# Designs tried in a protein design run: peptides against a protein of PDB entry 4KTY. Part 30

Target 1, 266 residues: chain A of PDB entry 4KTY
Amino acid sequence: YVLNDIGVIFYGEVNDIKTRSWSYGQFEDGILDTCLYVMDRAQMDLSGRGNPIKVSRVGSAMVNAKDDEGVLVGSWDNIYAYGVPPSAWTGSVDILLEYRSSENPVRYGQCWVFAGVFNTFLRCLGIPARIVTNYFSAHDNDANLQMDIFLEEDGNVNSKLTKDSVWNYHCWNEAWMTRPDLPVGFGGWQAVDSTPQENSDGMYRCGPASVQAIKHGHVCFQFDAPFVFAEVNSDLIYITAKKDGTHVVENVDATHIGKLIVTKQI

## One batch from the design tools (peptide; made by RFdiffusion4, then SolubleMPNN)

Design b1_p10_7_s3 (from b1_p10_7, 5 letters changed)
Fold by OpenDDE base, seed 4:
Structure b1_p10_7_s3 (fold): chain B 266 residues (1-266), chain A 10 residues (1-10)
Amino acid sequence: as target 1 above (266 residues)
Amino acid sequence: ATPEVPLLEP
């Protein structure tokens, strides 16, 4: 999980799984230096740089450009005129070296690009890391641990009534570390995500969230466990928005979100 | 064909 400099990222649909290669390049010239530079830009104290909890959290913030002029600018509008389309990237090296050279955020990324660069960052710093793809990945925007789907009376979805959304797939990272700040048994793999999705205590960052804790329904543990839990296990709540303004829960689907979670084994 | 970029479910 640290030594492999090339990997596979899963994407596509749950019923049509696709793979793409990604070059992490953690041993390439200038990459470690760039990772250190990223932590410098974050103004991270030296004392914290040996703590994988702090490092992974800072990394989740800094791999995206929001808040802190981090590495990658996300774009989901299919407009990439002022940079490189997310699909054109084949690895982390060019992105990180451009960031180091220009000292400006690199355009553009989406989830697998963020995950690829973040994976390089973690591995460069000696943190075992892997990319995880979640199919039917929920984005809980209102922190209620459920995916709200509003329906018109005719049964059509009204997307204006909620900011909650479901991606056909989403990529993030898992990093291996001890969690002395959590109860025994909740170390190991920690979910971390650098794709800017939600604000976490003032910054667009996510994790580390204990995978074991989430698997057992423990969402009270730092960091961002409720959000990650919702990504993989939120119930779909189908709500009919009636003309009179009332909302009626029509159905609940507890099986749709997180239908498949895939990672490449070492 | 399956798109490369993630898609939001309707």
Scores: peptide ipSAE 0.400, ipTM 0.891, DockQ to the pose 0.167
Fold by OpenDDE base, seed 3:
Structure b1_p10_7_s3 (fold): chain B 266 residues (1-266), chain A 10 residues (1-10)
Amino acid sequence: as target 1 above (266 residues)
Amino acid sequence: ATPEVPLLEP
């Protein structure tokens, strides 16, 4: 989780699981220096740099360019004319070295690219980390722990009313650490995500959220446990929007989200 | 034949 500099990232669909190689390169020249530079750009106090809770939270913010001119610019519109298409990256080294050299965000990333770079960042700083792929990953937009899918009377999705979304797969990271700020038993693997999805107390960041806490249904613990819980366990609520403006719940699907969560062991 | 990039469900 720290020494392996080459990994495998799972992607595709739950019924057609695919793998891709990713070079983390945490021991390559200039990479550790770049990770320190990232924390410098975040204006992170020296006293916090030894705390994996603070480091992983700052990393989740800084690996994306939003808010703070961090490492990667996300793009999901299939227009990558001013940079590198997300699928062209094969590892973290070129991205991090470009960021350090140019001192500007690197274009472009999507979830597995964010996860790859974030994995390098964590491992460089001595935090055991792995990439996790969640199939049928929910994006709760209004923090109600459910996916509200609004339907027209004809059964089609009302895209105007529907703010929540489901990805066929999404990648994020788990980082190993103690959580003295949480009750006993909720240390170990912590979910952290650098893909900019939702604002967390003023910044696009996510985690660390205790995997054990989430598995036991505890969403009251910092950080962003409700969002991560929703990604892996939210119910789909199908709501018909009637012409008179009223809403009727037509169906609830409690099995669709988070059918498979996969990670590669060392 | 599954695309490499994540896709939103319709």
Scores: peptide ipSAE 0.410, ipTM 0.892, DockQ to the pose 0.166
Fold by OpenDDE base, seed 2:
Structure b1_p10_7_s3 (fold): chain B 266 residues (1-266), chain A 10 residues (1-10)
Amino acid sequence: as target 1 above (266 residues)
Amino acid sequence: ATPEVPLLEP
């Protein structure tokens, strides 16, 4: 999980799983220096740079450009003017070296690009890491651990009322570390995500969230466990918006979200 | 073909 410099990222649909190669290049010239530069830009204390909890949390913030002029600018509008389309990237090296040389955020990324660059960052700093793809990945934006899908009386989705969303797939990272800040048994793999999705205590970042804690429903454990839990296990709540303004729960689907979570075994 | 970019469910 540290030594491999080439990987595979899963994407596509749950019933039509696709793979793409990604060059992490954590051993390439200038990459370690760039990772250190990223932490310098984050003004990370030297004392914290040996703590994988702090490093992974800072990395989740700095791999995206939001808040702190981090590495990658996300774009989902399919235009990608004045930059490189997310699909054109084949690895982390060019992105990180461009960031270091220009000292400006690199355009553009989407989830697998963020995950690829973040994976390089983690591995470069000696943190075992892997990319995880979640199919039918929920985005809970009101922290209620459920997907509220509002329907018109005709059965169509009310896009104005429906704020939560579901991606056909989403990529993030898992990093291996001990969690002395959590109860015994919640070390090991920790979910971390650099794709800017939700604000976490003032910045677009996510994790580390204990995979074991999430698996057992311990969403009170830091960091961002409720959000990650919702990504993989939220219920779909179908609500009909009546003409009189009342809401009626029509159906609940507890099986749709997180149908498959895939990672390459190294 | 399956699209490369993530898509939101309608």
Scores: peptide ipSAE 0.401, ipTM 0.886, DockQ to the pose 0.182
Fold by OpenDDE base, seed 1:
Structure b1_p10_7_s3 (fold): chain B 266 residues (1-266), chain A 10 residues (1-10)
Amino acid sequence: as target 1 above (266 residues)
Amino acid sequence: ATPEVPLLEP
C-alpha cells in the first residue's frame, strides 16, 4: 500500500465494472518535494506533519483547488477548454510536477483523478493508502443521511425539490492509521476524499472517517462520518409531493446505495 | 459502452 507505484482504479457501473491503470509515481524525482510543497502551501505546522490524522485531512483539502489554491480544479461540464480533460491523465506525476512548477491549480480532475493524486500524496508521506470505488454512491447534500427522491403525483421524478444525487460510481481513498482520538477499535482504514463534494467545517475536505465506525453505524466520530456513511448506506426515500404541498413517503429502499465497494488488494 | 466519467442517475 506504500511501495507500489502503479495501481488499478475501478470505475464504470456495478454490472459493468471497468479498470484503468494509474501511475502514482511516489518515488519519481520531484514528487516528494511537491508533496512537501503542498503542505507548505497549506501552512501546515511542522509539528502536525508527523500526524497522519492531520496530514490526511490537510491532503483532502489541498488536492482540490477550492478554498486554498490546491492541486486540482474539478470540472464536470465536459468542455475542459483551458486544460487537460480528466480522462487524459494516466498518473499523478505530471499533475503534481505541473502544480509545483506553475504554483497554480492544475486543470482538470474528476473523482478518480483526485483519488489518484491523493493516493500519491499519502504514500509519499509514508501513509498506507488505497483507492476505493463505491458503486451507486450517494451525495447527501442536506446531511440527513437519506437520499431523498421526490416524485410528482404522476410518479415522475421531480429533480428540482432536492440537491441529493447518486453517482453510478465514485472514487475516494482509505488511509491506514491509528486513531488515538477515537475509542479503541476504530483505528485502521480511514476514509478520506479530496473530490470537492461538501463543505466540512469551512472548506471542501472529507475525513479521516473510521471505516470500522461507519460499518458499525457510528457516525458521531470525527471527521465527516455522516457524509461518508451516507455515500455508502443512505436509504432511498421516495416522496410524493402532493399538489397541496404535503409530502408522503411512498417507499424506502435500503439496498440501492453502496451495492459494491471495490479496492485492489496489494 | 460504459463511459469513463461518473454519471448521475436520472
Scores: peptide ipSAE 0.405, ipTM 0.890, DockQ to the pose 0.165

Design b1_p10_8_s1 (from b1_p10_8 with D8P)
Fold by OpenDDE base, seed 3:
Structure b1_p10_8_s1 (fold): chain B 266 residues (1-266), chain A 10 residues (1-10)
Amino acid sequence: as target 1 above (266 residues)
Amino acid sequence: SQYKLPFPSL
């Protein structure tokens, strides 16, 4: 989880699981220095740099460019005219070295690119880390722990009312650490995510959220446990928005989200 | 597909 410099990232569909190789390159020249530079850009106190809770949280913020001119600019428009298409990246090294050289965010990333770079960052700093892929991953936009899908009376999605979305897949990271700030048993793997999805206390970041806590339905523990819980366990609520403005729940699907969570043991 | 696709599930 630290020593392996190449990995596999799962993507695609739950019924058509695909893999891609990713070179983490945590031992390549300049990569550790770049990770330190990232923490410098974050203005992270030296005293916090030995705390994996703080480091992983800062990393989740800084691997994306939002808020803080971090490493990667996300784009999902399929144009990518001012940079490199997300699919063209094969590893973290070129991205991190470009960031260090240019001192500007690198274009462009999507979830597996964010997860790949974040995995390098964590491993460089001695934090055991792996990439996790969730198929049918919920993006709860209104923090209600469910996916509200608004339908027109004809059954079509009302895109104006529907703010929540489901990714066919989403990649994030799990980092291994003790959680002395949590009850006994909620250490170990912590979900952390650098893909900019939602604001967490003023910044686009996510985690560390205790995987064990989430598995046991404990969403009250920091950080961002409700959001991560929703990614893997949200019910789909189908709501018909009537012309008179009334809403009627037509259906609830408790089985769609989080169909499969895959990670490679490294 | 490499690109993830956000969609409202139906």
Scores: peptide ipSAE 0.035, ipTM 0.712, DockQ to the pose 0.440
Fold by OpenDDE base, seed 5:
Structure b1_p10_8_s1 (fold): chain B 266 residues (1-266), chain A 10 residues (1-10)
Amino acid sequence: as target 1 above (266 residues)
Amino acid sequence: SQYKLPFPSL
């Protein structure tokens, strides 16, 4: 989880699982320097740089360009006119070296690119890390731990009212660390996510959230456990918006989200 | 495709 410089990322759909090779290149020239530069840009104090909790949280913020001119600009519009299409990247090295050279965010990334770069960052700094793919991954926008899907009376989605969304797949990272800030037993793998999805205490970042805590429904534990829990375990709530302005729950699906979570085992 | 957009549940 630290020494392997080539990986596999799962993507696609639950019915058509695909794999992509990714070169992490954590040992390539200039990569460690770039990771240090990322922490410098984050104005991370020296004392925090030895703490994997702080490092992974800072990394989750800085691998995306939001808030802090971090590494990658996310784009999902399929245009990508002013950069490299997300699908064209084959590894982290070119992205990180471009960031270091230009001192400006690199265009463009989507979840697997964010996860790939973040994996390099973590591994480069000696934090065991892996990429996780969640199929039917929820994005809870209002922190209520459910996917509220608003429907018109004709059954079409009301996009104005529906703020929550589902990814066909989403990639994030798990980082291995002790969690002395949590009760005993909640160390080990921690979910961290650099894809900009939700604001967490002022920045687009996510984690570290204890995987064990999530598995046991402990959403009160820092950091961002409710959001990560929702990604893997939200109920879908189908709500019909009536002409009179009332909302009626038509259906609940508790089995759709997080149908499959995949990570490469070593 | 690797490209994706958020979408309502199927």
Scores: peptide ipSAE 0.035, ipTM 0.704, DockQ to the pose 0.382
Fold by OpenDDE base, seed 4:
Structure b1_p10_8_s1 (fold): chain B 266 residues (1-266), chain A 10 residues (1-10)
Amino acid sequence: as target 1 above (266 residues)
Amino acid sequence: SQYKLPFPSL
């Protein structure tokens, strides 16, 4: 994983899986220096830079521009007039070098761009990392471990009643590390996400969350395990908002979220 | 789509 400088990112729909090449370029000139610069901008203590738990958590915060003038500005409005459309990027190198030269956040990214840049960051620092794509990925905004879907009386979705959403796909990273802060068996792959989705203890960051813990329903372990669990295993709760202001649960779907999770084994 | 598509719900 660490030595591969070109990868494949899965995207699209669960019934129409697509792939794109991504150049990580962790060995290209200036890239390691830029990754160190990112850690400097985060004001990360030197003593913490050897700890993959701290490094991956700082990376998850700094690859997005929120809070700390990190690497990438996210945009999902389909209006990219003040930068580069997310689809135009083919790798991490141009993004990281632009960030280093301008010392300002680069526009624009979406999940696969964040995941691509974050994968470069992790690999550059000697942390084995891979990109994971989750199809039908939940975004739990109210931290209730379920995906609330509000329906009008006609059965149409009312998107104004909740900030919860489902993405057709979402990309994040898994990083390999020991977890001495967790019980035995919860080391190995850790989910980390640099796409700015939710605030975690004061910053838009996510992870590291133990993949083994999440697979076994252990959401009590740091960091952000409930959020990552919800991304892959939330129940869809269909709620009809009645005209009288009452809410009625019409249906529950426990099989829709996390329909397919894909990562390339190299 | 290549771009991430939010399904408001579902």
Scores: peptide ipSAE 0.051, ipTM 0.717, DockQ to the pose 0.400; fails the geometry check
Fold by OpenDDE base, seed 1:
Structure b1_p10_8_s1 (fold): chain B 266 residues (1-266), chain A 10 residues (1-10)
Amino acid sequence: as target 1 above (266 residues)
Amino acid sequence: SQYKLPFPSL
């Protein structure tokens, strides 16, 4: 989880799982320097740089360009005229070195690119890390731990009534650390995500969230456990929007979200 | 596609 410089990232569909190779390159020239530079750009104090909780949280913010001129600009509109399309990247090294050289955010990334660069950052700083792919990944936009699906009276989906969405897949990271700030038993793997999805206490960041806590339904522990829980365990709530403005819950599906979570063994 | 896509309908 620290020594491997090449990985496999899972993507595609739950019924058509695909893999791509990704070069993390945490030992390549200039990469450690760039990771330190990222922490410098975040204005992270020296005392915090030895704390994997602080480092992973700062990394989750800084690998995306939002808020802080971090590493990667996300794009999902299939328009990549001013940079590199997300699918063209093969590893973290070129991205990180471009960021260090230009001192400007690199265009463009999507979840696996964010996860790949973030994995390099974590491993480079000695934090054991891996990429996780979740199929049927929920994006809870209103923090209600539900995936609201609005239906017209005819049964057709009305996507304009909610910002909630389900991705065919999403990639994030798990980082290994102790959590002295949490009750005993909630150390180990922590979910962290650098893909800019939701605001967390003023910045687009996510985690570290205890995987053990989430698995046991404990979403009260820092950081961002409700959001990560929703990604993997949201109930689909089918709501019919009536012409009179009333909403009626038609169905609940507790099995659709998080059908498969995949990670590579070292 | 390598790009993630939101499901428009279920």
Scores: peptide ipSAE 0.043, ipTM 0.761, DockQ to the pose 0.436

Design b1_p10_8_s2 (from b1_p10_8 with K4E D8P)
Fold by OpenDDE base, seed 1:
Structure b1_p10_8_s2 (fold): chain B 266 residues (1-266), chain A 10 residues (1-10)
Amino acid sequence: as target 1 above (266 residues)
Amino acid sequence: SQYELPFPSL
């Protein structure tokens, strides 16, 4: 989880799982310097740099360009005219070295690119880390721990009535650390995500969220456990929007979200 | 692209 410089990222569909190679390159020249530079750009104090909780949270913010001129600009509109298409990247090294050289955000990333760069950052700083792919990954936009699906009276989906969405797949990271700030038993793997999905206490960041806490339904522990819980365990709530403005719950599906969570063993 | 982009689905 620290020593491997090449990884595999899972993507595609739950019924058609695909893999791609990703070069993390945490031992390549200039990469450690760039990771330190990222923490410098975040204005992270020296005392916090030895704390994996603080480092992983700062990393989740800084690997995306939002708020803080971090590493990667996301693009999901299929317009990549001013940079590199997300699918063209093969590893973290070129991205991190471009960021260090230009001192400007690099264009462009999507979830697996964010996860790849973030994995390099964590491993480079001695934090055991892996990429996780969640198939049918919910994006709860209103923090209600459910995925609202609005239907017209004819049963067709009305996507304009909610910002909630389900990705066919989403990639994030798990980082290994102790959590002295949490009750005993909630250390180990912590979910962290640098893909800019939701605001967390003023910045686009996510985690560290205790995987053990989430697995046991404990969403009250910092950081962002409700959001990560929703990604893997949201119920789909099918709501018919009536012409009179009333909403009727037609169905609940508790099995669709998080059908498969995959990670590579070291 | 040979790599499939993530997309919204149900």
Scores: peptide ipSAE 0.270, ipTM 0.816, DockQ to the pose 0.162
Fold by OpenDDE base, seed 4:
Structure b1_p10_8_s2 (fold): chain B 266 residues (1-266), chain A 10 residues (1-10)
Amino acid sequence: as target 1 above (266 residues)
Amino acid sequence: SQYELPFPSL
């Protein structure tokens, strides 16, 4: 994982899986220096830079521009007039070098761009990392471990009643590390996400969350395990908002979220 | 775009 400088990112629909190449470029000139610069901008203590738990958590915060003038500005409004459209990026190198030279956040990214840049960051720092794509990925905004879907009386979705959402696909990273802060068996792959989705203890960051813990329903372990659990295993709760202001649960779907989780084994 | 952007799904 660490030595591969070109990868494949899965995207599209669960029934129409697509792939795109991504150049990580972790060995290209200036890229390691830029990753160190990112850690400097985060004001990360030197003593913490050898700890993959701290490094991956700082990376999840700094690859997005929120809170700390990190690497990438996200845009989901289909208006990219003041930068590069997310789909135009083919790798991490141009993004990281632009950040280093301008010392300002680079416009624009979406999930696979964040994941691509974050994968470079982790690999540069000697942390084995891979990109993961989750199809039907939930975004739990109210931290209730379920996906609330409000329906009008006609059965159409009312997106104004909740900030919860389901993405057709979402990309994040898994990083390999020991977890001495967790019980035995919860080391190995850790979910980390640099796409700014939710605030975690004061910053837009996510993870590291133990993949083994999440697979076994252990959401009590740091960091952000409830959020990552919800992304892959939330129940869909279909709620009809009645005209009288009452809410009625019409249906529950426990099988829709996390329909397929894909990563490239190299 | 040649690449499909993620979008809200149900």
Scores: peptide ipSAE 0.286, ipTM 0.819, DockQ to the pose 0.163
Fold by OpenDDE base, seed 3:
Structure b1_p10_8_s2 (fold): chain B 266 residues (1-266), chain A 10 residues (1-10)
Amino acid sequence: as target 1 above (266 residues)
Amino acid sequence: SQYELPFPSL
């Protein structure tokens, strides 16, 4: 989880699981220095740099460019004219070295690119980390722990009212650490995500959220446990928005989200 | 094969 410099990222569909190789390159020249530079840009106190809770949270913020001129600019519009298409990246090294050289965010990333770079960052700093792929990954936009899908009377999605979305797959990271700030048993793997999805206390970041806590339905524990819980376990609520403004729940699907969570055992 | 980009759906 620290020593392996090449990995596999799962992607595709739940019924057609695909794999992509990714070079983490945590031992390549300049990579550790770049990870330290990232923490410097975050203005992270030296005393916090030995705490994997703080480091992983700062990393989740800084691997994306939002808020803080971090490493990667996300793009999902299929127009990548001002940089490199997300699919063209094969590893973290070129991205991190470009960031260090230019001192500007690198264009462009999507979830697996964010996860790949973040995995390098964590491993460079001695934090055991792996990439996790969730198939049918919910993005709860209104923090209600469910996917509210608004339908027109004809059954089509009302895109104006529907703010939540479901990714066919989403990649994030799990980092291994003790959680002395949580009850006994909620250490170990912690979900952390650098893909800019939602604001967490003023910044686009996510985690560390205890995987064990989430598995047991404990969403009250910091950080971002409700959001991560929703990604893997939210119900789909199909709501017909009538012309008179009334809403009727037509269906609830408790089986769609988080059908499969896959990670390479390293 | 070409890498499959993630996409949002409902």
Scores: peptide ipSAE 0.278, ipTM 0.815, DockQ to the pose 0.156
Fold by OpenDDE base, seed 5:
Structure b1_p10_8_s2 (fold): chain B 266 residues (1-266), chain A 10 residues (1-10)
Amino acid sequence: as target 1 above (266 residues)
Amino acid sequence: SQYELPFPSL
């Protein structure tokens, strides 16, 4: 999880799982320097740089360009003018070296690119890390731990009212660390995500959230456990918006979200 | 490209 410089990222559909190779290149020239530079840009104190909790949280913020002119600009519009299409990247090295050279965010990334770069960052700094793909990954926009899908009376989605969304797949990272800030047993793998999805205490970042805590429904544990829990275990709530302005729950699906979570085992 | 981008689904 630290020494492997080539990985596999899972993507596609739950019924048609695909794989993509990704070069992490954590040992390539200039990569460690770039990771240190990222922490410098984050104004991270020296004492925090030895703490994987702080490092992974800072990394989750800094791998995306939001808030802090971090590494990668996300784009989902399929235009990608003035940069590289997300699908054209084959590894982390070119992205990180471009960031270090230009001192400006690199265009463009999507979830697997964010996860790939973040994996390099973590591994480069000696934090065991892996990429995880969640199929039918929920994005809870209002922190209520459910996917509220508003429907018109004709059954079409009301996009104006529906703020929550589900990705066919989403990639994030798990980082291995002790969690002395949590009760005993909640160390080990921690979910961290650098794809800018939700604001967490003032920045687009996510984690570290204890995988064990999520698995056992302990959403009160720092950091961002409710959001990560929702990504893997939200109920879909189908709500009909009536013409009179009332909302009626028509259906609940507790089996759709997080149907499959995949990571490469070594 | 054969690489599929993620997309919203319900």
Scores: peptide ipSAE 0.281, ipTM 0.813, DockQ to the pose 0.160

